# Ledger of designs, part 77: peptides against a protein of PDB entry 4JHK

Target 1, 212 residues: chain A of PDB entry 4JHK
Amino acid sequence: EDYKIQSFDLETQKLLKTALKDPGSVDLEKVSSVIVDQSLKDQVFSREAGRICYTIVQAEAKQTNGSVFRRNLLNRLQQEFKAREETRKRSTQEWVCLVSFICNIFDYLKVNNMPMVALVHPVYDCLFRLAQSDALKNEEEVDCLVLQLHRIGDQLEKMNVQLMDELFNLLRDGFLLQEDLSSMGRLLLLEILEFRAGGWKLSDTAQKYYYS

## One batch from the design tools (peptide; made by RFdiffusion4, then SolubleMPNN)

Design b2_p12_4_s4 (from b2_p12_4, 7 letters changed)
Fold by OpenDDE base, seed 2:
Order: sequence, then structure tokens, then C-alpha cells
Structure b2_p12_4_s4 (fold): chain B 212 residues (1-212), chain A 12 residues (1-12)
Amino acid sequence: as target 1 above (212 residues)
Amino acid sequence: SEMEEELEWFNL
């Protein structure tokens, strides 16, 4: 597989490539830090980060039966999660990157082919935060919310349908009652409501309509 | 928070 790491300098690229192939030969704490740092700056990379992280975890497990990388990664993730409100206040962009990163880690970093149970509540917490009125009026946050639900909504629902019901109650109310939504934000909320109602499935035609 | 504790617990 080819990984999208062109945004890093050459030295860091080499570090990451080595981690992917021979994790025992590099400082995995440093690797995890680099990945998290970049994921907080680049939402596009955050999805790739999930894939990279999974690969490194598997490589380390195979090579040494170790879990140093995963531990360091999740520790850093925990730190960022704890500071999420401060991050949101400082930078909406960094906040949505954080949410995207957490969601992508949830999506890719599975244990025994199952999502990490420990990440379920943190993910929902982030999504619920995005579903609050002060966030729904910000199109960037709505974009993030809807994107994550498209990516992992079905998985999250399987983990906790009650929380998903509550979340979508908020989204429905936002769609119907909140007056300061952008036009696109309102359309995105409608689309995601319909997406779930359709079993987390949407036709290509409908998708283009809402995202064109 | 409870969610933070769960994540910490998992990492320990």
C-alpha cells in the first residue's frame, strides 16, 4: 500500500516509512506524536493517519508482539480529547481536525476486527458537541459532523443505538428549529437525517444533490 | 469525565 505522507519533510517521511515496515527500529513515541500533530492540522491527513496507525500497530504486533505505538498514540489522543474545549475555542479548524482524527482512529484501529469500545463514548461526545446549537451554526463544524456520521455512523449505532437516537434527535431539532443555520448546513443536516433513515445508505444521485 | 476515564483505563 502507498500512504499519503508527502506533507511531511523527507526525514519524517523516512521515519514513517520505517515505522510501517520495521517499527522496532524507530522511536514509536516520536512517530505517534508526529502523526497526531499533523492530524490536528490537516483533516485530509487524519483519515490517512488512521490507516497508517493501523498498519504500524499490526506491524509492531507481528514483529515484537508489542503495543508501544498504540499506547503512545492513545495516550496522546486522550490528552487532546481532554483539552477539546480549549482546542475548539482556540481554533475551529484544529477542533474539527481533532474530531476527524478521533473518528478515523475509531474507524481503523480495531481490535480483533472490532471497534475499540473505549473510544465509543469519546467519539459520541465529540459528535454531541458538534450537534449543539453553537456548533450547528458553524458550517465547518456541521461539515465535520456530517462527514463523520457518513463514515462511521453505522458502526457507532451498532455500539450504542440509544446515543445515536439522542444525537439524531438533536440534529432533527437543529434542522427544524434552529434559525441561524447556513443554507448548506441545513441541507447537510437533512441529508444525514435521511441517510440514517435509509439505513445509512444514500443513492449516488441524492449524494450529489446535497454535496454538489 | 467518564469518557475520559474509560480511555485512560484502556491505555493503562
Scores: peptide ipSAE 0.029, ipTM 0.666, DockQ to the pose 0.201
Fold by OpenDDE base, seed 1:
Structure b2_p12_4_s4 (fold): chain B 212 residues (1-212), chain A 12 residues (1-12)
Amino acid sequence: as target 1 above (212 residues)
Amino acid sequence: SEMEEELEWFNL
């Protein structure tokens, strides 16, 4: 399979390709660090990173029945999660990349075809942070919030419907009561409210209205 | 936090 890794230098690309095929022959801690670092800079890559990570995990499991890569990946991810408020203060872009990466790992890195339970609360914590008033007035954060809910909202709800209800109560209140939302931000909140209400799907006409 | 601890214990 082909993976979108052209953003890396040639040496790193070689490292990643080797990890995908023969994970036992490379430093998997280094590989995980490289993937996380790039995911924190490039939100588009973070989605591809989820797929890459899953492939490496499966390759290592098949090759050695090991889980070194996953352990290192999740340990680094936890470190970044713990520092999320500092990251947000430093750079909104890095913050939304972090959220995107965590959500993409949740989406792709399945165990026995099931989501990792340990990631459920961290994901919700990130989404709840994006749903606070100071974040809702920032269109970049609203974009991130809505994007993640489109991608993994249905999965998250299956894991904890109560938290999802609480989250959407905040979003509804933001939509109705917060005065300093951008016009686009308000529109996106309305769309995601309708998206969930419609069973996590939109009609083609509704999709065109909001995003075309 | 509880959320962070869950992630930590999972990775042990």
Scores: peptide ipSAE 0.045, ipTM 0.692, DockQ to the pose 0.202
Fold by OpenDDE base, seed 5:
Structure b2_p12_4_s4 (fold): chain B 212 residues (1-212), chain A 12 residues (1-12)
Amino acid sequence: as target 1 above (212 residues)
Amino acid sequence: SEMEEELEWFNL
């Protein structure tokens, strides 16, 4: 299996590769910290990080029936989640990386082929924060919101349709009533409203309009 | 928050 870890130094790459194959031979707390740190800096890596994390969790379970990696990963994730408002104030880029990482962990880190229930409310909380007026005026936050809903919206709705309805009420109101949206932000909100209305799928016409 | 408390409970 090939994992995109070329952004790390060679020693760290070796550490990660070993964790993927022989997790019992490495410090899994250190491994989790390295993955989280990079995911908070690189939104593209956070997608790969979800896949890496799932593989390590499965490898550790198979090798030692342990859950050291998952425990450390989720503990660190919880710490970052609790500090999310401070992160947002410090850096919009770091904030959207955090949201992306949480959503990617939700997407990849399945338990018995099911989403981790404990992450449902934290994910919704992040998306609701992005749906507030002060966030909707920032195109970078709108990009993040729409991207995550494209990736995991259907899964989230299955977990709690009431919260999804409430979230999309905010997005509809933002689209219709908020005056300081960027042109692209307004376009993205319209697209995601139509995306959900179409059963979390884009029609051929809509896909051509938004992505051609 | 309530959501943070829920996450803590599952991580114990």
Scores: peptide ipSAE 0.036, ipTM 0.680, DockQ to the pose 0.170
Fold by OpenDDE base, seed 4:
Structure b2_p12_4_s4 (fold): chain B 212 residues (1-212), chain A 12 residues (1-12)
Amino acid sequence: as target 1 above (212 residues)
Amino acid sequence: SEMEEELEWFNL
């Protein structure tokens, strides 16, 4: 299996590769911190990070029936989540990376093939924050919001349809009523509204219309 | 928040 870890230095790559195959032979706290740190800098890596994390969790469980990696990962995630408002104020880029990472952990880190229930509300909190008027005017935040909803919206709705309805009420109101949306932001909101309305599916024609 | 509490309880 190929993991996209070329952005790390050679030593770190070796560490990650070892963690994926023989987690008991490495410092799993260090591994988790490296993954989180990179995920907070690179939104593209966040997707891969979720997959990597899941693999390490499964490998450790199988090897030692342990959960050191998962505990460290989730503890760090919680710390970052608690500081989310401060992160947003400091750097929009770091904020959207944080959201992306949380969403991707939700997407990949399954327990008994089910999403972690404990992550449902934190994910929604992040998405609701992105749906506020002060965030909707920032195209980078809108991009993040729409991307996450495309990736995990269907799963998230299955966990709590009421919160999803409330979220999309905000998005609809933003689309219709907010004056300082960018043209692209407004287009993206419309697309995601239609995406959900279509059962979290988008036709090939519609996809090209919005994203080509 | 309720979300933070859920995450804490899960990790404890």
Scores: peptide ipSAE 0.033, ipTM 0.671, DockQ to the pose 0.201; fails the geometry check

Design b2_p12_5_s1 (from b2_p12_5, 4 letters changed)
Fold by OpenDDE base, seed 1:
Structure b2_p12_5_s1 (fold): chain B 212 residues (1-212), chain A 12 residues (1-12)
Amino acid sequence: as target 1 above (212 residues)
Amino acid sequence: SEMEEELEWWNL
């Protein structure tokens, strides 16, 4: 299977390709570190990273019944999550990359074809942080929030509808009441409100309205 | 469940 890893040097590409096929022959701690590092600075890669991570987890489980990669990956992810406020303060870009990566891990790293229950609250915590007034006035954070909800909102709601209702109450209030939203930010909030109201689907009419 | 245990620190 082909993966989008062209952003890495040739040596690292070889490492990743080997990890995907024969995880027992490489340093899986190093592999996890490389994937997380790149995901924290490249939001586009973070989605591909989720798929890569799932494949490596499956390959290692099949080969040795091991979980070295998953353990290292999740340990690093926990560290980054715990430091999320410091990260946000330091760099909005790193913060939105972190959120994107966590959401993509939630999306791809399934357990018995189901989302990891342990990731539900961390994901919601990230999205709730993006839904606060100080974040909603930042278009980069709004972009991230709306993108993740488009990707995994339906799955998250299935895990906890009460939290989703609370989250969307904040988004509704932001859309209606917050003065310092950008025009695009306000448009995106309205779009995602309608997206959920339509069962996490965007109608052709709505698509034309927002993207014509 | 093993993965759930590895994520015990998320709620701290």
Scores: peptide ipSAE 0.031, ipTM 0.694, DockQ to the pose 0.427
Fold by OpenDDE base, seed 2:
Structure b2_p12_5_s1 (fold): chain B 212 residues (1-212), chain A 12 residues (1-12)
Amino acid sequence: as target 1 above (212 residues)
Amino acid sequence: SEMEEELEWWNL
């Protein structure tokens, strides 16, 4: 299976490829750091990163029954999460990349075919932050929010429907009451409101757009 | 925050 790692230099690509097949032969702390660093720069990669991380976790489990990579990955994510407001202030782009990456890890890094419970509140916290008025006025943040809800909203709701209800109350209020939304931002909010109301179901065409 | 305190569970 091919992974989208063209954004890395050749040496790093080799490192990642080796980690995917023979994780015991590489420094998994370094691998995790590289993946997180790149995910904070490239939102497109952050999606692929989730899949890569899952594969490495599975490979290490099979090879050594270890969890060194997962531990290092989550430790780094925790650090980035704690610093999320500083990140947002410094760079909206890095902030939305961080949110995207955390959401993608939630989506892919499952235990016993279930989402990792430890990530539920952090994910919701990120989405709630994006749903605040100061974030809703920024189209880049709205884009991120809506994208994540399309990808993992149904899973998150299953984990905590009360938080999802509260989140969508904020989105509805933003749609109806906030005056400084962009035209596209307002349309995106309407779309996601309707998406949930419709049971988190997309047409085949829409599914391709959000899940390709 | 309270949610940040729960993140100690990330140390899996």
Scores: peptide ipSAE 0.029, ipTM 0.676, DockQ to the pose 0.169
Fold by OpenDDE base, seed 4:
Formats: C-alpha cells, sequence, structure tokens
Structure b2_p12_5_s1 (fold): chain B 212 residues (1-212), chain A 12 residues (1-12)
C-alpha cells in the first residue's frame, strides 16, 4: 500500500516506512509520538494516520507478536484526551484534530475485527463535548462533529445506542433552539439528523442538496 | 470523571 506521509521530513518518512515494514528495527515509541504530533496539526493526515497505525500494529504482531506500538499510541491518546479542555482553549484546530484522530483510531484499530471497547466512551465524550452549546456555535467544531458521525456513527451506535440517542437529543435541541448557530452549522446538524434517521445513509438527492 | 477513570483500559 501507498501511505501519504509527504508532510513529514525525509528522515521521519524513512522512519515511518521502516516501521511499516520492519517495526522491530525502530523505536516504536518515537514512531507513535511523531504520528500523534502530526495528527494534532493536520486533520487530513489523521485519517491516513489510522491506516498507518493499523498497518504498524499488524506488522509488529506478525513479526514479534508484540504490541509496543499500540500501547504507546493509546497511552499518548489517553494523555491528550485528559488534556482536551486545555487543548480546546488553546487551539480549536488542535482540538478538532484530536477528536478526529481518536475517531480514526477507533475506526481503524480494530481487535478481532471489532472496535476497541476501551475507546467507545472516550469517543462519545469527545462528541458530546462538540455537541455542547459553546461548541455548536463554532462551525469548525460542527464540521468535525458531523464528519466523525458520518465516518463512525453507525459503529458507535452498535456499541452503545443509548449514548447515541442522548447525543442526538442534544443535536436536535441545538438545531431547534440555539440562536447563534451559523447557517451552515444549522444545515449540517439537519443533515446529520437525517443521516442517522435514514440508517446512516443519505439519498443521492440529499447528498447533492447538502454538499452542492 | 467516571469516564476518565476508565481510561486505564487504553493500555492494550
Amino acid sequence: as target 1 above (212 residues)
Amino acid sequence: SEMEEELEWWNL
């Protein structure tokens, strides 16, 4: 597979390529660190990072039956998650990157072809934070919320439908009652409400309407 | 929070 790692310098690219092929020959803690650091700066990369992480995890498991990379990755994610409110205050961009990365790890880093149960509550907590009134007024946060729900909403619901119902109650209330939503924010909330109501699918006509 | 205390399970 080809991985999009052009945003890194050449030395780091070499490190990542080696980790993908021969994880036992590199410092996997360092590898996890550079991936997380970049994912906190580039939301687009965070999607690719999920694939990269999964590949490294599989390569290490196959090569040494180890899990050093995954452990370091998740430990770093836990640290960033705990500091999420400070991150949000410092930089909305870094905050939405953090949420995006956690969601992408949830999406790609599966165990026995199942989502990692340990990530379910943290992911929901991030989404609930994005669904609060102070976040819904920020279009960047709404974009992130809606994007993640499009990507992993169906999987999350299977893990805990009660939390999903509660989340969407907040989104509905935001759509109907919150006065300081942007026009686009309101449109996005409506779209995601309809998306879930349609079984996490959009019709072609709806797709054109909301994303034209 | 209760959820943050459960984060110890991230150590997989």
Scores: peptide ipSAE 0.029, ipTM 0.677, DockQ to the pose 0.167
Fold by OpenDDE base, seed 5:
Structure b2_p12_5_s1 (fold): chain B 212 residues (1-212), chain A 12 residues (1-12)
Amino acid sequence: as target 1 above (212 residues)
Amino acid sequence: SEMEEELEWWNL
């Protein structure tokens, strides 16, 4: 089983590999911190991070019946979520990485093969923030919003259809009424509106792009 | 926010 961790130094790679096989022999707080730090810098890695986190959670549960890693991971995620407005002001890139990471954790870190209910509202809050007028005029934020809705929109709707309806009302209004959208931003909003209307079903090409 | 409070409660 291969994981994309080549962006880390050799010592950190060894730490992560050990955590995947023998989580009881490493500092799981340190492991969680390293994964979160890299995910906040690299949006591509945040997708792989979700898979890595799920594997470590399973390994720890099997080895010691513990949940130290998951606890530390979620505590750090909560801290970053609380500081999201400051992060957005500091760097759009860091903000979209944060949103991507939260959404990827929601997608991969299942509990009893179910999404973590506690993450539903935080995920929606991030998406609603991206749907505000000041964010919709920024193409990088629109890219992030549309990407996450492609990946987890169907799951989120199953958890709370009312919030999804409210979110898409904002996206519709942005598409129709907001004057300072970029051409690409407007096209992306139209595409995601049609995507949901079509039942969140991806083409074979889109499936490869968004999930691999 | 209310959403932040829910997450705090769950993590305790």
Scores: peptide ipSAE 0.032, ipTM 0.693, DockQ to the pose 0.150

Design b2_p12_5_s2 (from b2_p12_5, 4 letters changed)
Fold by OpenDDE base, seed 4:
Structure b2_p12_5_s2 (fold): chain B 212 residues (1-212), chain A 12 residues (1-12)
Amino acid sequence: as target 1 above (212 residues)
Amino acid sequence: SEMQEEVEWWNQ
């Protein structure tokens, strides 16, 4: 399997490739750190990062029955999550990258073929933050919110339908009542409202877009 | 608060 790691320098690429094949031979804390750092800067990479992380987790489990990488990864995510409001104030781009990465980890890092229960509330908390009025007026945040809901909304709903209902109440209210939404933001909210109402079903073209 | 408490259990 090929992984998109061209954004890293050659030394880091070598480190990541080694981690994918022989995780016991590298500093897995360092590996987790570089993945998180890059994911906070590149939302496109954060999607690929989910696949990379899952592969490393599986490789370590197979090689040593260890979980050092996953532990370090989740600890770092927890730290970034706790600082999310400061991150948002400093950089909207980094904030949406953080949300995207957490959602992608939720999507890819399965435990016994199930989502990690511990990530459910943190993911919802991020999405609820994006659904607040001050965030809905920012198209970049709306883009992130809608993208994540397209990718993991069905999974999240299965974990907690009550929170999903509450979230979509906010989105509906934003769509109907908020005056400072961009035209595109309003269209995106309408689309995601209809997407859930339709059972989270994607067209072939939408599938390619949201899961590319 | 409840969400924060669950964040402490991310390591699974």
Scores: peptide ipSAE 0.029, ipTM 0.658, DockQ to the pose 0.200
Fold by OpenDDE base, seed 1:
Structure b2_p12_5_s2 (fold): chain B 212 residues (1-212), chain A 12 residues (1-12)
Amino acid sequence: as target 1 above (212 residues)
Amino acid sequence: SEMQEEVEWWNQ
């Protein structure tokens, strides 16, 4: 398969390509580090990273029945998640990249073709943080929140409908009551409220926007 | 399941 890794230098591209085909021949700790580092500064790549990670996990499991890559990946992800408040304070961009990456791992890194149950609460924790008043007034955080809900909202709801109801109560209240939302932020909240109400079904226009 | 166990500690 072809993966979007043009943002890396040629040496790193070779490393990633080799990891995808022959994971036993490369340093999988280094591979995981490279993927996480890039995902934390490039939200677009974070989605591709999810697909890459899944492929490497499957390749290593098939080749050696190993889990070196997955272990290193998840350890790093856990570290970043635990430090999420500090990250948010330091850099909104890094914070939304972290959320995006966690959500994309949830979306792509399946276990027995099912979402990872262990990621459900971490994902919701991130989305709830984005749904707080101090985050809703920040358009970059609203963009991230709405994007993730468009991509994985239906899956998350299947895992825990009660948390989804609570989350959308916050979004509804933000839309109706919060004074310092941007006009775009308010429109995005309305859109996502209607999106869920419609059963998480995308229009052709929305499909192109969120999944192109 | 092994992957589930590796991730669960971040909720603690």
Scores: peptide ipSAE 0.033, ipTM 0.705, DockQ to the pose 0.401
Fold by OpenDDE base, seed 2:
Structure b2_p12_5_s2 (fold): chain B 212 residues (1-212), chain A 12 residues (1-12)
Amino acid sequence: as target 1 above (212 residues)
Amino acid sequence: SEMQEEVEWWNQ
């Protein structure tokens, strides 16, 4: 299986490819750091990063029954999460990349075919931050929020329906009451409200857009 | 801090 790692230099690509097949032969802390660093710069890669991380985790488990990579990955994510407000202030782009990456890790990094419970609250915290008035006025943040809800909203709701209800109350209020939304932002909020109301189901065409 | 409490979930 091919992974989208062409954004890295050749040496790093080799490192990642080796990690995917023979994780015991590389520095998995370095690998995790490289993946997180790139995910904070490229939101498109952050999606692929989820798959890459899952594969490395599975490979290490199979090879050595170890979890060094996962531990290092989550430790780094925890550090970034702690600094999320500073990140948002510094760069909206890096902030939405961080959210996207955390959500993608939630989506792909399953344990016993179940989402990691430890990531539920951090994910909700990120989404709630995007649902605040100061974030809803920024179309880039609205784009991120809606994208994540399309991808993992149904899974996240199963983990905690109360938080999802609270989140969508904020989104509904934003849609109805907030005056400084962009036209597209308002349309996106309406769309996601209807999406959940419809049971988190997309048409085949819409599914391709969000899940391709 | 509240943030620290939130992050502690990652240690589970």
Scores: peptide ipSAE 0.034, ipTM 0.646, DockQ to the pose 0.121
Fold by OpenDDE base, seed 5:
Structure b2_p12_5_s2 (fold): chain B 212 residues (1-212), chain A 12 residues (1-12)
Amino acid sequence: as target 1 above (212 residues)
Amino acid sequence: SEMQEEVEWWNQ
């Protein structure tokens, strides 16, 4: 079983590999911090990070029946979420990495094969922020919004259809009424509106792009 | 926070 961790130095790679096999022998708070730090810098890694986190959670549960890693991970996510407006002001790139990471954790970190209810409102709050007028005029934020809705929109709707309806009302209004959207941003909003209307069903090509 | 309480519940 291979994980994409080549971006870390050799010492950190060893730490992560050990956490995946023998979580009781490493500092799981440190492991969670390393994963979160890298995910906030690299949007591509944040997808892999979700898979890594799920594996570590399973390994710790099996080895010691513990949940130290999950607790530290979620505590760090909450801290970053609370500071999201400051992050957005500092760097659009860091902000979209944060949103991507939270959404990827929601997608991968299942508990008893169910989504974590605690993450539903934080995820929606991030998506609603991306749906505001000041964010919709920024193509990088629109890219992030549309990507996450492609990946987890169907799961989120099952958790709260009312919030999803409200979110897409904002996206419809942005598409129809906002004058300072980029050409690509407008096309992306139209595409995601049609995607939900079609029942969140991906084509074979889109499936490969969004999930591999 | 509300999120913290829910996280604590999930960690039980």
Scores: peptide ipSAE 0.028, ipTM 0.667, DockQ to the pose 0.208

Design b2_p12_5_s3 (from b2_p12_5 with Q3M V7L E8K)
Fold by OpenDDE base, seed 1:
Structure b2_p12_5_s3 (fold): chain B 212 residues (1-212), chain A 12 residues (1-12)
Amino acid sequence: as target 1 above (212 residues)
Amino acid sequence: SEMEEVLKWWNE
C-alpha cells in the first residue's frame, strides 16, 4: 500500500515506510514526532497522517502488542492542544493545521473500531473556537471549520448531539448576525447548515451551487 | 483498556 509521503526527504520516507511494515525496527518516538511536525505544517498531509498513524498502531500492536507509537503520538497531540491558543495567536496556519490533524486522528485512529471517546471534547473545543466571532471573520478558520464538519461532523454528532446543536447555534448566529464575515465565509456557513440539516448529505445540485 | 489509557493521557 502506498502512502503520500513525498514531501519528506528520502531518509525520512524510508523511516516511515519501515515503521508501517516493521515498527519494531525503528524509533517510534521519532516517527511520531516527524508525523506530528509535518501535520502542523501541511493541512493536506494531516489527512494522510491519520491513515498512516492508524496503520502504524495496528502494525505495532500485531508485532509486539505494544503501543509506544500511539502513546508518543497522543502525548504530543495533547501538548499541542493545550497550547492551542498560543498557537492560534502565533500563526493561523499552524492553528488550522492543528485542528485538521486532531480531527483526522479522530477520523482514522479508532479504538476497537470505534472513535476515541477521549478525543470528542478536544475536537469540539477546537470547532467551538473556530465558531467564535473573532475566528469566523477569518476565512482561513472558516474554511477549516467547514472542512472538518464535512469530514467528521456525522461521527461527532453521534458522539454528542447536544454539543453539535450548540455548535450549529453559533454558526447560525454567525451567518445571520455577524457583519464582518466574508462573502465566501457566509456562503460556507450556509452550506454547512444545510449539509447537517440534510443528514450530513449534500446533493449534486447543492454542491455545484456552493462550490462552483 | 486502550480507551482508559487514552483517557489518562488527555486528562493529565
Scores: peptide ipSAE 0.036, ipTM 0.728, DockQ to the pose 0.765
Fold by OpenDDE base, seed 4:
Structure b2_p12_5_s3 (fold): chain B 212 residues (1-212), chain A 12 residues (1-12)
Amino acid sequence: as target 1 above (212 residues)
Amino acid sequence: SEMEEVLKWWNE
């Protein structure tokens, strides 16, 4: 399989490729650090990062029955999560990258083909933060929120429908009551409300309307 | 189990 790692230098690319095929021959702590660092800078990479992480986890498990990579990855993720408010204040871009990365790890890193239960609340916490009034006024944060809900909303709801209901109550209130939303932000909120109402599906006509 | 180990990290 091909992975989108061309944004890294050649040495790092070699490291990642080796980790994917022979994880026991590389420093998996370093590998995890590189992946997290890049994911915090590039939101587009976050999706690929999730897939890469899953592959490395599976490869290590099969090769040595080890979990060094996953442990280092999740430890770093937890550290970043704990510092999320500080990150948000420092850089909106880094904050949305963090959220995107956490959500993509949730999406790809399965345990026994199931989502990691331990990640459910952290993911919701991030999404709830994006749903606060001070975040909804920022189009970059709204974009992130809506994107994640499109990607993992259905899975996340299956894990905890009550929290999803509470989240969408906030989104509905934001859509209806918040005055300083951008026009695009308001449209995105409406779209995601309709998306969930339609069973996490969007008709072709609606798709064209919101994203053409 | 694998899940139990992960839970230890995030429930601290």
Scores: peptide ipSAE 0.034, ipTM 0.721, DockQ to the pose 0.644
Fold by OpenDDE base, seed 5:
Parts: sequence; structure tokens; C-alpha cells
Structure b2_p12_5_s3 (fold): chain B 212 residues (1-212), chain A 12 residues (1-12)
Amino acid sequence: as target 1 above (212 residues)
Amino acid sequence: SEMEEVLKWWNE
């Protein structure tokens, strides 16, 4: 398997490769921190990070029947989630990276082929925050919101349709009533409203864009 | 288990 880890130095690349093959021979807390740190800086990597994390979890379970990596990963994720408002104030880019990473972990880190129930509310909380008026006026936040809904909206709705209805009520109101939306932001909101109404179905081109 | 404790913590 090939993983996109070229953004790391050679020593860190070796660490990650070893974690993927022989997780018992490395410091899995350090591995988790490295992955989270990079995911908070690079939204593109955060997608790959989900796949990497799942592989390490499976490798550790198979090798030692352990869950040290997953424990450390989720602990760090919870810490970042709790500090999300401070992160948003400091950097919009870091905030959208955080949301992207949480959503990607939800998408990839499944247990018994099911989404982690514990992540449902945190994911919705992030999306609801992006749906507030002060966030909808920022095109970068709207981009993030719409991207995540394209990727995991159907899964989230299956977990809690009531929350999804409430979220889309906010998006509808933003589209119709908020005056300071950018032209692109307004178009993106309209598109995602129609996307859900159409049953969360992606075209072949869109599928490649959002999941590759 | 460690996982169960983490999940419990997330729901708090």
C-alpha cells in the first residue's frame, strides 16, 4: 500500500511506515501526535490521515490486540475539539482543518464496519458552528461545510435525521435571509440543499473530487 | 477497556 507522507521528513516517514507494519516497535503516542499535528495544518493530508489511522488501528489490533494508538488519537482529537472556538479565533485555516480531520476520522475509523457513535455529536457540533451567520459569511468556512456534507452527509443523516433536518433548516435560512453571503457561498449553499434533496447522490466526476 | 473509557469520555 502507498500512503501520501512526502510532506514529512525522512525520519518521520520511517516512523510512520514502521507504525503501519510493526506498530508494537514504535511509540504510538508519538505517531498519533505527529499525524494530528500535520492534519491540523494540511486539509489535504487530513483525508489521507484517516486512512493511515485506520490501518494503524487494524495493525495494532492484529499484532498485540492493543488499542494504544486509537486511545491517544481520540484523546488528542477531543482536546482539539474542546478548544475549537479558540482555534477558530486564531486561524480560520486551522479551524477548517480541524473540522475536516474530525469528519475524515468519522469516515474512515469505523468499528465493526460502523461509524463511531461517540463522534456523531462532535461532528454535528462542528457543522452547526459552520452554519452560524458569522461563519456563513466566510467563504472558506462555507467551502469546508459543503465539502464535509458531500463526503459524510448521508452517513450522518442515518445516525441522526433530526439533527440533519435542523442543520439544513439553518442552511436554508442562511441562503434565503442572510445578506452578507458571498456569491460563491450562496451558490454552494444552494447546491448542498439540492444535493440532499436528491438523496446525497454524487456524479462520477464529483465522486472522484471528494473521495480521491 | 481503554476504548470504552475513551468513548465514555467523548459523550460527557
Scores: peptide ipSAE 0.033, ipTM 0.734, DockQ to the pose 0.360
Fold by OpenDDE base, seed 2:
Structure b2_p12_5_s3 (fold): chain B 212 residues (1-212), chain A 12 residues (1-12)
Amino acid sequence: as target 1 above (212 residues)
Amino acid sequence: SEMEEVLKWWNE
């Protein structure tokens, strides 16, 4: 299986490849830091990062029954999450990358084939922040919000339907009442409202668009 | 544990 790590320099690529196959031979704290740093810069990579992280976690568990990588990864994510408002103020791009990465970790880093319960509230907190009026004004944030809901909305709802209802109440209100939405932002909100109402199911064409 | 640490994200 190949991983999309071309954005890294050759030395870092080697580090990541080694971590994927022989995690015990590398500094897993450094690996986790590198992955998080790049995920905060590249939203496309953040999707792949989830898969990479899962693979490293599995490899370390199999090799040494250890969890050094996961611990360091989650610790770094916690730090970034705590500073999320500062990040948003500094860079909308980094903020949406952070949200994307957290959502992708939720999607891929499962325990017993189930999402980590501990990540449910942090994920919802990020999505609720994107659903606030000041965030809905920014098309980049709306894009991120809708993308995450397409990817993990059904899973999140299974974890907490009450929070999902509350979130979509905000989205409905934004769609109907907020006047300073972009045209595309408004269309995206409408689409995601209909998407959930339709049972979180995408056509083959739509699925290709959001998951490719 | 890692799970406990993650829970602290929301509580802080």
Scores: peptide ipSAE 0.041, ipTM 0.726, DockQ to the pose 0.278

